# Designs tried in a protein design run: peptides against a protein of PDB entry 5JNO. Part 4

Target 1, 112 residues: chain A of PDB entry 5JNO
Amino acid sequence: MVAKFQPPPEYQLTAAELKQIVDQSLSGGDLACRLLVQLFPELFSDVDFSRGCSACGFAAKRKLESLHLQLIRNYVEVYYPSVKDTAVWQAECLPQLNDFFSRFWAQREMED

## One batch from the design tools (peptide; aimed at target 1 Q24 L26)

Design b1_p9_8_s3 (made by RFdiffusion4, then SolubleMPNN; from b1_p9_8, 4 letters changed)
Fold by OpenDDE base, seed 3:
Structure b1_p9_8_s3 (fold): chain B 112 residues (1-112), chain A 9 residues (1-9)
Amino acid sequence: as target 1 above (112 residues)
Amino acid sequence: GPSGVVEAK
């Protein structure tokens, strides 16, 4: 039996919280994007941990990673069970997530 | 700022 994915405590949503997000969502993909913003605001922050590091000049990159996607998918599945199918997830949710995230940072970069 | 998106397989 496959163990149920358990999100870290900081990313645990109650049923009521999830429902509120769902009620605002137009689709599974839209829900995914809303979950992205709600669960991982740190991915959209302007915090530069490399600020002040003149030695390396390394800028921390914001990345939408597998763990983020897995967590989002698990919540999306509650109301859109079809995303349990990887093909559906990849067609309906992943492109929207990637586009949303990419556009966000692309827009921010252009404003600099 | 720099950004990256990783798609899940």
Scores: peptide ipSAE 0.043, ipTM 0.698, DockQ to the pose 0.035
OpenDDE base, seeds 1, 2, 4, 5: peptide ipSAE 0.038, 0.037, 0.042, 0.034; ipTM 0.698, 0.692, 0.700, 0.668; seeds 4, 5 fail the geometry check

Design b1_p9_8_s4 (made by RFdiffusion4, then SolubleMPNN; from b1_p9_8, 3 letters changed)
Fold by OpenDDE base, seed 3:
Formats: sequence, C-alpha cells, structure tokens
Structure b1_p9_8_s4 (fold): chain B 112 residues (1-112), chain A 9 residues (1-9)
Amino acid sequence: as target 1 above (112 residues)
Amino acid sequence: GPSGVVEPV
C-alpha cells in the first residue's frame, strides 16, 4: 500500500477549513491557487533577507516547489478526484498555479 | 527577485 501523504502540522487543514476554501473556488485550478495562498503565505511575503546586505546582494528566490505542489494536490484531490490523474493535474491545476504565482511576482517587480 | 514554479519530479 502506498502510504497516505501527511502534511506537516503547519500545513494541516481541517475539513471545515478546506470546505470554506472549496466553497469559494470556481474550479480545481482555482482551488489550487487559493490553497497556495492560504497554505504558503510566506511565498508571497515581501521579506527580503538580502535587504541591507551590500556584501552579498543575494536576493532570496521564491519558488513554488515540489512539496508545495504535492500538498496542494492532495487537498485538491479531496474535492476533485480527477487530479489524481497526473495528466489532469498538469492540464488543469499546474498551469494556473504557475500563472498565478508568476504573475504575482512579475507584477510586484514592475511596481518596484 | 526571481520566482518560478518547480514541478514535482
């Protein structure tokens, strides 16, 4: 048996919390984006750890990584079982996640 | 800073 994915405690949603997000969602892809914002607000923070570091000038890269996507997918599957199919996940959710995340930071960069 | 999406392997 494949072990059920267990999210870290900080990313554990109750059924009620998940339902609230689902009720606001228009689609699986929309749900995925909402989960992204709700689960990982740190990915959208303006915290620049390189701010004030003239020596390294290292800008922290914000990336939507495999663990983030896996967590989101597991929650999306609860209400959209079709995303268990990788092809469906890649067609319906991943592009929307990528677009949403990329647009967010692209917009922020233009405002600077 | 740069941003991107890394798909699961």
Scores: peptide ipSAE 0.049, ipTM 0.721, DockQ to the pose 0.034
OpenDDE base, seeds 1, 2, 4, 5: peptide ipSAE 0.048, 0.047, 0.048, 0.047; ipTM 0.724, 0.716, 0.724, 0.716

## One batch from the design tools (peptide; aimed at target 1 Q20 Q24 R34 P41)

Design b1_p10_1 (made by RFdiffusion4)
Pose (drawn by RFdiffusion4):
Structure b1_p10_1 (pose): chain A 97 residues (1-46, 62-112), chain P 10 residues (1-10)
Amino acid sequence: MVAKFQPPPEYQLTAAELKQIVDQSLSGGDLACRLLVQLFPELFSDRKLESLHLQLIRNYVEVYYPSVKDTAVWQAECLPQLNDFFSRFWAQREMED
Amino acid sequence: SLQELFDEYD
């Protein structure tokens, strides 16, 4: 309806790059976690799993798991997995010392 | 290589 949305260049993936991540993904949730790692490594260095970031991941995930267009599917599969992956990463880091 | 990168964070 309104406009063409494109992510910033640093978060743009080629179709080939997206296909490769998908090929390694076990599920929509795993794909979502792999995309979080690839797209936003700055989120893992010295939370900001904020809405624009999550929507960008969702947009990529929907190319191959179109049922994720249903917000209930996003909330049931992908979103808990992303938050638990991120919580686990940071707790693991907290515990190193 | 993608699996290795992911495992760094998993």

Design b1_p10_1_s1 (made by RFdiffusion4, then SolubleMPNN; from b1_p10_1, 4 letters changed)
Fold by OpenDDE base, seed 3:
Structure b1_p10_1_s1 (fold): chain B 112 residues (1-112), chain A 10 residues (1-10)
Amino acid sequence: as target 1 above (112 residues)
Amino acid sequence: SLDELFAQYR
């Protein structure tokens, strides 16, 4: 038996909050992207003083870590149980997350 | 939309 996953308090969504996100989602992959933004807004922001600093944590903000993905997947599974299958997660959600995240930063870099 | 989400950080 696997212990039930409990997200950290700062990343915990109520049922109503999750439902609101789901209602705006068209697919599991879309939901995953929306959860990414809602749960981890810090990954989409830069700090002015860290701009151009390779020695600070700026680069870290532009990476999706395993913990981020695990948290997102846990919520996606609530409404899309099929993503419990790793193959489904890797085919339907993970590519969309990566594309969404990379596109965001690519666009931002072009606007600077 | 996802674009609206993007706009929040532009």
Scores: peptide ipSAE 0.245, ipTM 0.858, DockQ to the pose 0.356
OpenDDE base, seeds 1, 2, 4, 5: peptide ipSAE 0.240, 0.241, 0.241, 0.242; ipTM 0.857, 0.858, 0.858, 0.857; seeds 2, 5 fail the geometry check

Design b1_p10_1_s2 (made by RFdiffusion4, then SolubleMPNN; from b1_p10_1, 4 letters changed)
Fold by OpenDDE base, seed 1:
Structure b1_p10_1_s2 (fold): chain B 112 residues (1-112), chain A 10 residues (1-10)
Amino acid sequence: as target 1 above (112 residues)
Amino acid sequence: SLDELFEQYR
């Protein structure tokens, strides 16, 4: 038996919080992107800001890691159970996430 | 929409 994945406390959403995001979402892919920005604002932080923090030494990562994706998928499954199927997740959600994230940083790179 | 979301965070 595989242990249930539990998110860190900082990424734990209540049912009400999740519902609020779902109410703004039109699809599983849309929901995934909204969860991305809500759960992981640090992934969208300015490079100069993050690199300039001498106190914490935190550098913004321009990469979606497996942990990020797993957390998002877990929440999406609540309202879109079909994403439990990896093929559906890869067809409906992953492309949306990757496109959204890549567009963000592509735009930022053009502006810098 | 995702476009609106994008505009909010860029």
Scores: peptide ipSAE 0.377, ipTM 0.906, DockQ to the pose 0.311
OpenDDE base, seeds 2, 3, 4, 5: peptide ipSAE 0.370, 0.371, 0.375, 0.371; ipTM 0.905, 0.905, 0.906, 0.906

Design b1_p10_2 (made by RFdiffusion4)
Pose (drawn by RFdiffusion4):
Structure b1_p10_2 (pose): chain A 97 residues (1-46, 62-112), chain P 10 residues (1-10)
Amino acid sequence: MVAKFQPPPEYQLTAAELKQIVDQSLSGGDLACRLLVQLFPELFSDRKLESLHLQLIRNYVEVYYPSVKDTAVWQAECLPQLNDFFSRFWAQREMED
Amino acid sequence: SIYDEHKTSP
């Protein structure tokens, strides 16, 4: 309806790059976690799993798991897995010391 | 680590 949306260049993936990540993904949730690592490594250095970041991941995930267009599917499968992956990463880091 | 498990290899 309104406009063409494109992510910033630093978050743009080629179709080939996206296909490769998908090929290694076990599920839609796993794909979502892999995309979080690839697209936003700055989120893992010294939370900001904020709405624009999550929507970008969702947009990529939907290319191969179109049922994720249903917000209930996103909330049931991908979103909890992303948050738990992120929580676990940071707790692991907290506990190193 | 959990992070490493989610890396994409070439």

Design b1_p10_2_s1 (made by RFdiffusion4, then SolubleMPNN; from b1_p10_2, 6 letters changed)
Fold by OpenDDE base, seed 2:
Structure b1_p10_2_s1 (fold): chain B 112 residues (1-112), chain A 10 residues (1-10)
Amino acid sequence: as target 1 above (112 residues)
Amino acid sequence: SVLDSHLVLP
């Protein structure tokens, strides 16, 4: 049996929280981007935690990993069941996530 | 790449 994906407690959204995000979303891809910001604000910070915390050895990377994407997809599926299809997920959500994430950091890199 | 279920800032 395949275990049901369960978000870590810190990434658990209530139905009300998710609905609020959905109500602001224009599409599944847009919802994915909004979830990215809400769930993982640390990915949008230029704070180098590896430099500040020698004990934990954590190194922040400007990348979206499988866990991030799985969590986002899990919530997107609630209101956009079509993303259960991998092809739909890859066509509708992943490109928008990549564009949004890349644009964010590209803009930040150009800031003086 | 998106096909690998991970995204890296270019």
Scores: peptide ipSAE 0.049, ipTM 0.733, DockQ to the pose 0.041
OpenDDE base, seeds 1, 3, 4, 5: peptide ipSAE 0.048, 0.040, 0.036, 0.047; ipTM 0.733, 0.724, 0.714, 0.727

Design b1_p10_2_s2 (made by RFdiffusion4, then SolubleMPNN; from b1_p10_2, 5 letters changed)
Fold by OpenDDE base, seed 1:
Structure b1_p10_2_s2 (fold): chain B 112 residues (1-112), chain A 10 residues (1-10)
Amino acid sequence: as target 1 above (112 residues)
Amino acid sequence: SILDSHLVLP
């Protein structure tokens, strides 16, 4: 038996919270982007974890990992079941997520 | 699959 994917507690949305986001969304791709911002605000932070820490040399990574995408997809599927099809997910949601995330940081870099 | 998918800033 394959275990159902369960979000960590910090990423568990109530039905009311999810509905609020859905009501603001225009499409599955739009919903995905809104979920990205709501679930993972740390990915949009200007915090440089290497700043002030010369010893660790850690550079903040600005990327969406499989866990982020899986969590977003799980919630999108609730109201847009078509994204259960990987082809639909890759055509409708992933490009929008990538464009939104990339444009955000591109704009921030230009402002600095 | 979605489990090995990732997006990186260009």
Scores: peptide ipSAE 0.046, ipTM 0.733, DockQ to the pose 0.037
OpenDDE base, seeds 2, 3, 4, 5: peptide ipSAE 0.046, 0.033, 0.033, 0.045; ipTM 0.730, 0.704, 0.705, 0.729

Design b1_p10_2_s3 (made by RFdiffusion4, then SolubleMPNN; from b1_p10_2, 6 letters changed)
Fold by OpenDDE base, seed 3:
Structure b1_p10_2_s3 (fold): chain B 112 residues (1-112), chain A 10 residues (1-10)
Amino acid sequence: as target 1 above (112 residues)
Amino acid sequence: SVLDSHRVLP
């Protein structure tokens, strides 16, 4: 069993896939970032790239939504049960996710 | 600051 949850089919990872990602990960936060890329490649697509957010200057689709974060957290919990603690999740994973994601698109904005 | 639903620059 991969996880104690049933993600949508498009976001389901096999045990082997998850293990491979874990083996490449240096930490729970790193795992979270890798899961972000693997589960939601559409968030890193240049399709319909535009500036529409008053806060960050990007479209709403360039935001990490609750569903994204919950799915990532559920997988991270399999190998890093400590992230079940919200404080740990917020200290170890959320900053990594936000930094990685924001830097990705900030760099894109500079390039084009 | 860390935002769980929005991108922020470092």
Scores: peptide ipSAE 0.039, ipTM 0.689, DockQ to the pose 0.047
OpenDDE base, seeds 1, 2, 4, 5: peptide ipSAE 0.030, 0.038, 0.035, 0.030; ipTM 0.624, 0.684, 0.676, 0.627; seeds 1, 5 fail the geometry check

Design b1_p10_3 (made by RFdiffusion4)
Pose (drawn by RFdiffusion4):
Structure b1_p10_3 (pose): chain A 97 residues (1-46, 62-112), chain P 10 residues (1-10)
Amino acid sequence: MVAKFQPPPEYQLTAAELKQIVDQSLSGGDLACRLLVQLFPELFSDRKLESLHLQLIRNYVEVYYPSVKDTAVWQAECLPQLNDFFSRFWAQREMED
Amino acid sequence: SLQEHFEEYH
């Protein structure tokens, strides 16, 4: 309807790059976690799993798991897994010391 | 290499 959306260059993946991540993914949720790591490594250094970031991941995930276009599927599979992956990463870091 | 990179964060 309204416009062409493209992510910033630093978050743009080629189709080849996307296919490779998918090939290693066990599920839509795993794909979502792998995309979080590839696209946003700055989120893991010294939360900001904010809406624009999550939507970008969802957009990529939908290329190969189109049922994720249904918000209920996104909320049932991918979104809890992303938040739990992120929470676990940071708790693990907290506990190193 | 992608699997190993992901495991750094797992």

Design b1_p10_3_s1 (made by RFdiffusion4, then SolubleMPNN; from b1_p10_3, 5 letters changed)
Fold by OpenDDE base, seed 2:
Structure b1_p10_3_s1 (fold): chain B 112 residues (1-112), chain A 10 residues (1-10)
Amino acid sequence: as target 1 above (112 residues)
Amino acid sequence: SLDEQFQQYR
């Protein structure tokens, strides 16, 4: 039996909060991107407010780490259980997440 | 709204 994954408190969403995001989502991939913005706003900022935070124990980077992806996937699975299949996750969600995140920073680089 | 916020990133 696999233990239930428990998100860190800062990334814990209530059922109501998750539903609000889902209601705005057009697909599992779209939901994943919306969760990315909601859960990890620091990944879209030039200012790292968590830098040097002993309570956080991490420094924000402009990259999607395994923990970010795992948290997003866990929430997406609630309404799109098919993403429990790694092949589905890699085909439907990961490309959209990577494209969304990469395009964001690519656009910012061109605007600077 | 959540949607409006998200659209800022597109």
Scores: peptide ipSAE 0.540, ipTM 0.940, DockQ to the pose 0.876
OpenDDE base, seeds 1, 3, 4, 5: peptide ipSAE 0.539, 0.538, 0.533, 0.493; ipTM 0.940, 0.940, 0.939, 0.932

Design b1_p10_3_s2 (made by RFdiffusion4, then SolubleMPNN; from b1_p10_3, 4 letters changed; failed a check: a repeat of another design)
Amino acid sequence: SLDELFEQYR

Design b1_p10_3_s3 (made by RFdiffusion4, then SolubleMPNN; from b1_p10_3, 4 letters changed)
Fold by OpenDDE base, seed 3:
Structure b1_p10_3_s3 (fold): chain B 112 residues (1-112), chain A 10 residues (1-10)
Amino acid sequence: as target 1 above (112 residues)
Amino acid sequence: SLDEEFERYR
């Protein structure tokens, strides 16, 4: 038996919050992108902490990790059960997530 | 634009 995934408190959405996002979404892939922005705003932060603190050397990571993707997928599955199929997830959601995220930072790098 | 797209997701 696989234990049910429990998101960390900082990434937990209520049913009402999730429904609001779903109501604004056009598809599972679109929902995934909206969840990405809503759950992980830190991945889109332009703040360079290393500039303010050379001692800690902290820099925001610009990568989608497995935990991020797992959280997004779990929420998407609530309204789009078909993404439980890995092939569907990889065809409908992952390309849109990666494309949006990559394009976002590519533009930021161009502006800097 | 990407900024507009990002804002639509917010």
Scores: peptide ipSAE 0.501, ipTM 0.923, DockQ to the pose 0.205
OpenDDE base, seeds 1, 2, 4, 5: peptide ipSAE 0.492, 0.496, 0.501, 0.490; ipTM 0.922, 0.923, 0.924, 0.922

Design b1_p10_3_s4 (made by RFdiffusion4, then SolubleMPNN; from b1_p10_3, 5 letters changed)
Fold by OpenDDE base, seed 5:
Structure b1_p10_3_s4 (fold): chain B 112 residues (1-112), chain A 10 residues (1-10)
Amino acid sequence: as target 1 above (112 residues)
Amino acid sequence: SLDERFSQYR
């Protein structure tokens, strides 16, 4: 048996907070992107506030890691339980997350 | 708002 995933305290959303985000979301994929921005603003910043090496943090913060995706998926599942199916998650949410995140950094690179 | 914050990144 796999234990229920518990997000770190800094990424814990109350039911009310999650509902607020859901109410503004158009789909599961849209919700995923909104959660990405809400939960992990550091992924969209040039400033690294992580512990220790800023260079290491900088490199890491430009990538969606498994932990980020897992946490987002767990919240999306609350209102879109179909994403519990990996095929649905990969078809409906992951492409939108990746496109959203990639476009952000692509735009930033062009502006700089 | 949350929506406004999100809009900053798209």
Scores: peptide ipSAE 0.322, ipTM 0.903, DockQ to the pose 0.840
OpenDDE base, seeds 1, 2, 3, 4: peptide ipSAE 0.313, 0.297, 0.315, 0.309; ipTM 0.902, 0.898, 0.902, 0.901

Design b1_p10_4 (made by RFdiffusion4)
Pose (drawn by RFdiffusion4):
Structure b1_p10_4 (pose): chain A 97 residues (1-46, 62-112), chain P 10 residues (1-10)
Amino acid sequence: MVAKFQPPPEYQLTAAELKQIVDQSLSGGDLACRLLVQLFPELFSDRKLESLHLQLIRNYVEVYYPSVKDTAVWQAECLPQLNDFFSRFWAQREMED
Amino acid sequence: SLNELFEEYD
């Protein structure tokens, strides 16, 4: 309806790059976690799993798991897994010391 | 290489 949305260049993936991540993904939730790592490594260095970031991941995930267009599917599969992956990463880091 | 990268964060 309104406009063409494109992510910033630093978060743009080629179709080839997206296909490769998908090929290694076990599920939609795993794909979502792999995309979080690839797209936003700055989120893992010294939370900001904020809405624009999550929507970008969702947009990529939907290319191969179109049922994720249903918000209930996103909330049931991908979103808990992303938040638990992120929480686990940071707790693991907190416990190193 | 993609699996190794992901495991660093998993």

Design b1_p10_4_s1 (made by RFdiffusion4, then SolubleMPNN; from b1_p10_4, 5 letters changed)
Fold by OpenDDE base, seed 5:
Structure b1_p10_4_s1 (fold): chain B 112 residues (1-112), chain A 10 residues (1-10)
Amino acid sequence: as target 1 above (112 residues)
Amino acid sequence: SLDEEFAKYR
């Protein structure tokens, strides 16, 4: 028996909050990107998550970790249940997430 | 365009 994933309180969305985001979304991949920005705005900031540990802060800032992806996927599957299939998640959502996130930071690197 | 997309997601 696998325990149901429970997001940390800071990443808990109500049904109404999620619906609002969904209403703005055009697809599962688009929803995933919106959730990325809404749930983890800190990943797009210049703030170090761990002041005193440049490696930790930098890595956390510039990479999408398993927890981030799992949280996003959990919400996306509410309205796009097909992403419960890993192959679908990897084909429809992950590329859009990674492309958006990597391009964001690539642009920031060029501007710095 | 990325800036616009990012802003749209906020």
Scores: peptide ipSAE 0.361, ipTM 0.896, DockQ to the pose 0.233
OpenDDE base, seeds 1, 2, 3, 4: peptide ipSAE 0.034, 0.059, 0.037, 0.286; ipTM 0.703, 0.737, 0.703, 0.872; seed 2 fails the geometry check

Design b1_p10_4_s2 (made by RFdiffusion4, then SolubleMPNN; from b1_p10_4, 4 letters changed)
Fold by OpenDDE base, seed 5:
Structure b1_p10_4_s2 (fold): chain B 112 residues (1-112), chain A 10 residues (1-10)
Amino acid sequence: as target 1 above (112 residues)
Amino acid sequence: SLDELFQKYA
């Protein structure tokens, strides 16, 4: 038996907060992208953490990591249970997330 | 829409 995944406190959404996002969403993939922006605004920031934090020297990567995707999927599943199926997640949500994120940074790269 | 959302944050 595997314990239920518990989001870190920083990414804990109440039912009301999640519902507000869902009310603006047209599909599971749309919801996923909206959750991406709401939960992880730092992924869309130009902030260089390596410059800001000399102690750790950590530089944030412009990448969707497994933890990001897992958190988003868990919330999407609340209203779209079908994404519990990995094939559905990979067909309906994951491509939209990647496209949305990639397009964002591709556009930013052109502006630099 | 996602396009509107994209434009908002881009």
Scores: peptide ipSAE 0.266, ipTM 0.870, DockQ to the pose 0.366
OpenDDE base, seeds 1, 2, 3, 4: peptide ipSAE 0.261, 0.264, 0.256, 0.262; ipTM 0.869, 0.869, 0.866, 0.869

Design b1_p10_4_s3 (made by RFdiffusion4, then SolubleMPNN; from b1_p10_4, 6 letters changed)
Fold by OpenDDE base, seed 4:
Structure b1_p10_4_s3 (fold): chain B 112 residues (1-112), chain A 10 residues (1-10)
Amino acid sequence: as target 1 above (112 residues)
Amino acid sequence: DLDALFAQYR
């Protein structure tokens, strides 16, 4: 039996915090996008870990990783249990997340 | 809306 996923401490939301986000959400997909912004503000920053280290070859990637998606899904499931179904998650939340994230960076790049 | 939401990061 696979152990239940537990969010890392830095990504743990209280019931009140989650409720506040849910109250602003129009759908599971919308909630997912709001959680993305709230949980992972670093994904929306130009700050690079290579800052201050000219010899460091590390490049920050602007992509949604499995951990990000898993955390978001776990919280979305609290109020939208249907996303426990992978097909529903892939149809209702993933496209919204990807589109939202892509639009953000596309717009950001156009402004530079 | 969502656009306004992430505008805070620009």
Scores: peptide ipSAE 0.315, ipTM 0.888, DockQ to the pose 0.353
OpenDDE base, seeds 1, 2, 3, 5: peptide ipSAE 0.297, 0.305, 0.307, 0.308; ipTM 0.880, 0.884, 0.883, 0.884

Design b1_p10_4_s4 (made by RFdiffusion4, then SolubleMPNN; from b1_p10_4, 4 letters changed)
Fold by OpenDDE base, seed 3:
Structure b1_p10_4_s4 (fold): chain B 112 residues (1-112), chain A 10 residues (1-10)
Amino acid sequence: as target 1 above (112 residues)
Amino acid sequence: SLDELFQQYR
């Protein structure tokens, strides 16, 4: 039996919170992006790192990790069960997540 | 919209 994924407490959404996000979403990919910003605001925060610090972990904060994606997918599956299919997840959600995240930081980089 | 959300975090 595959154990049901349990999100860490800091990333636990109530049914009402999830529904609110879903009500604003137009698609599974849209929902995924909205979940990204709601669950992981720290990935979008400007942490003033000293220019030139390669070891301070700045790069790590600008990456979507497998755990982030897994958590988002699990919530998306509640209202879009089709994303249980990996092919659907990779076609409908992952590209939108990556594009959204990359565009965010690309834009911030250009404005700095 | 997603764009609106994006701008809020910009």
Scores: peptide ipSAE 0.311, ipTM 0.889, DockQ to the pose 0.366
OpenDDE base, seeds 1, 2, 4, 5: peptide ipSAE 0.306, 0.305, 0.309, 0.305; ipTM 0.886, 0.887, 0.888, 0.887

Design b1_p10_5 (made by RFdiffusion4)
Pose (drawn by RFdiffusion4):
Structure b1_p10_5 (pose): chain A 97 residues (1-46, 62-112), chain P 10 residues (1-10)
Amino acid sequence: MVAKFQPPPEYQLTAAELKQIVDQSLSGGDLACRLLVQLFPELFSDRKLESLHLQLIRNYVEVYYPSVKDTAVWQAECLPQLNDFFSRFWAQREMED
Amino acid sequence: SMEHMDIYNM
């Protein structure tokens, strides 16, 4: 309806890059976690799992798991897994010391 | 390949 949306260049993946991540993914949720690692490594250094970031991941995930266009599917499968992956990463880091 | 496997695996 309104406009062409494109992510910033630093978050743009080629179709080839996206296909490769998908090929390694066990599920839509795993794909979502792998995409979080690939697209946003700055989120893992010294939370900001904020809405624009999550939507970008969802947009990529939907290319191969179109049922994720249903917000209930996103919330049931991908979103908990992303938040738990992120929580676990940071707790693991907290506990190193 | 996907990068930052240390992040993923933690």

Design b1_p10_5_s1 (made by RFdiffusion4, then SolubleMPNN; from b1_p10_5, 6 letters changed)
Fold by OpenDDE base, seed 5:
Structure b1_p10_5_s1 (fold): chain B 112 residues (1-112), chain A 10 residues (1-10)
Amino acid sequence: as target 1 above (112 residues)
Amino acid sequence: SLSHLDVLNR
C-alpha cells in the first residue's frame, strides 16, 4: 500500500496547464525536462545565497530532491503510463533530466 | 549528502 502523492498547492497543475506542456513535448523524457523547468525555476537561479551542497558545492536550491522527481514522474505518468515501470523511468526520463540539468550548469559556468 | 546528480540517477 503506497499513499497517494498529493502535490503541494503551489505545484498543482490544472488539466489545461499540463496539456499545454504535453503539446510541446516530443517524448516522456522531454516532458519531464519541461516540467522540471516549469515547476521548479528556482533550481536554475544564478543567485547563490543558501548553503552549498556538501558533495558538489552548488547552492542548496540547486539540489534536486526526491520530492521533485516524484512530482514530475506523477505528471509524466498521466500521458506516458509506461514510466510507472521504474526501469522505463530510469531509461527514458532520468537520463534526459540529468543531461539537461548538467548541461545547463556547465554552460553557465563557462559563460560566467 | 547526495549531489544533484545522485538524486537524478535514482
Scores: peptide ipSAE 0.060, ipTM 0.695, DockQ to the pose 0.043
OpenDDE base, seeds 1, 2, 3, 4: peptide ipSAE 0.026, 0.029, 0.029, 0.030; ipTM 0.654, 0.650, 0.645, 0.634

Design b1_p10_5_s2 (made by RFdiffusion4, then SolubleMPNN; from b1_p10_5, 8 letters changed)
Fold by OpenDDE base, seed 5:
Structure b1_p10_5_s2 (fold): chain B 112 residues (1-112), chain A 10 residues (1-10)
Amino acid sequence: as target 1 above (112 residues)
Amino acid sequence: MLKHLDVLER
């Protein structure tokens, strides 16, 4: 029995919360991007980007980690079971997540 | 340099 991944309490969505996000989503990839923003708002905060190492001035590079992707995939899979196939996940969700996240920070870097 | 997500899961 593969232990079903249990999200940490801070990333646990109720059925109603998830449904609301799904109702706004046009596809599995769109749902993935919406979940990224809803579950991990800290990855999009300027305050934490500027709060890089006060000693070295290195802004902590915001990056998506395996745990972030696993959590998003678990929720997307509820309404889009096709993402259980890794090829579908990599074709439909990962490129959209990457483009959305990368473009967000590229835009912020140019504003500065 | 943001690591591409397609690379993170390969």
Scores: peptide ipSAE 0.035, ipTM 0.684, DockQ to the pose 0.041
OpenDDE base, seeds 1, 2, 3, 4: peptide ipSAE 0.028, 0.031, 0.034, 0.031; ipTM 0.642, 0.652, 0.683, 0.650; seed 3 fails the geometry check

Design b1_p10_5_s3 (made by RFdiffusion4, then SolubleMPNN; from b1_p10_5, 5 letters changed)
Fold by OpenDDE base, seed 4:
Structure b1_p10_5_s3 (fold): chain B 112 residues (1-112), chain A 10 residues (1-10)
Amino acid sequence: as target 1 above (112 residues)
Amino acid sequence: SLKHLDILNA
């Protein structure tokens, strides 16, 4: 059997922390986006310690990887069990995550 | 310029 997915300690939310985010969320997709920002602030930073130097203009690729998405989905499922259905996840959450993330970086590029 | 992944294609 495949081991149950467990978030790394740095991405482990308490019930209270998750509840706070949920209380601010209007939908599963909205919750997903808020979780994205809260769990992975490094994806929204101009500074990437692992991939380059912002001072030298090195362009780092910001990627939402499968592990990021899996972690977000697991938390979303707590309050929106319907996303356990892959079709629902793909229809309600993934597009919103993609739009939010893409728009964020598009806007940052426009600020040049 | 930073690039981002289209997660719909991932």
Scores: peptide ipSAE 0.035, ipTM 0.667, DockQ to the pose 0.047
OpenDDE base, seeds 1, 2, 3, 5: peptide ipSAE 0.034, 0.030, 0.034, 0.030; ipTM 0.665, 0.672, 0.702, 0.674

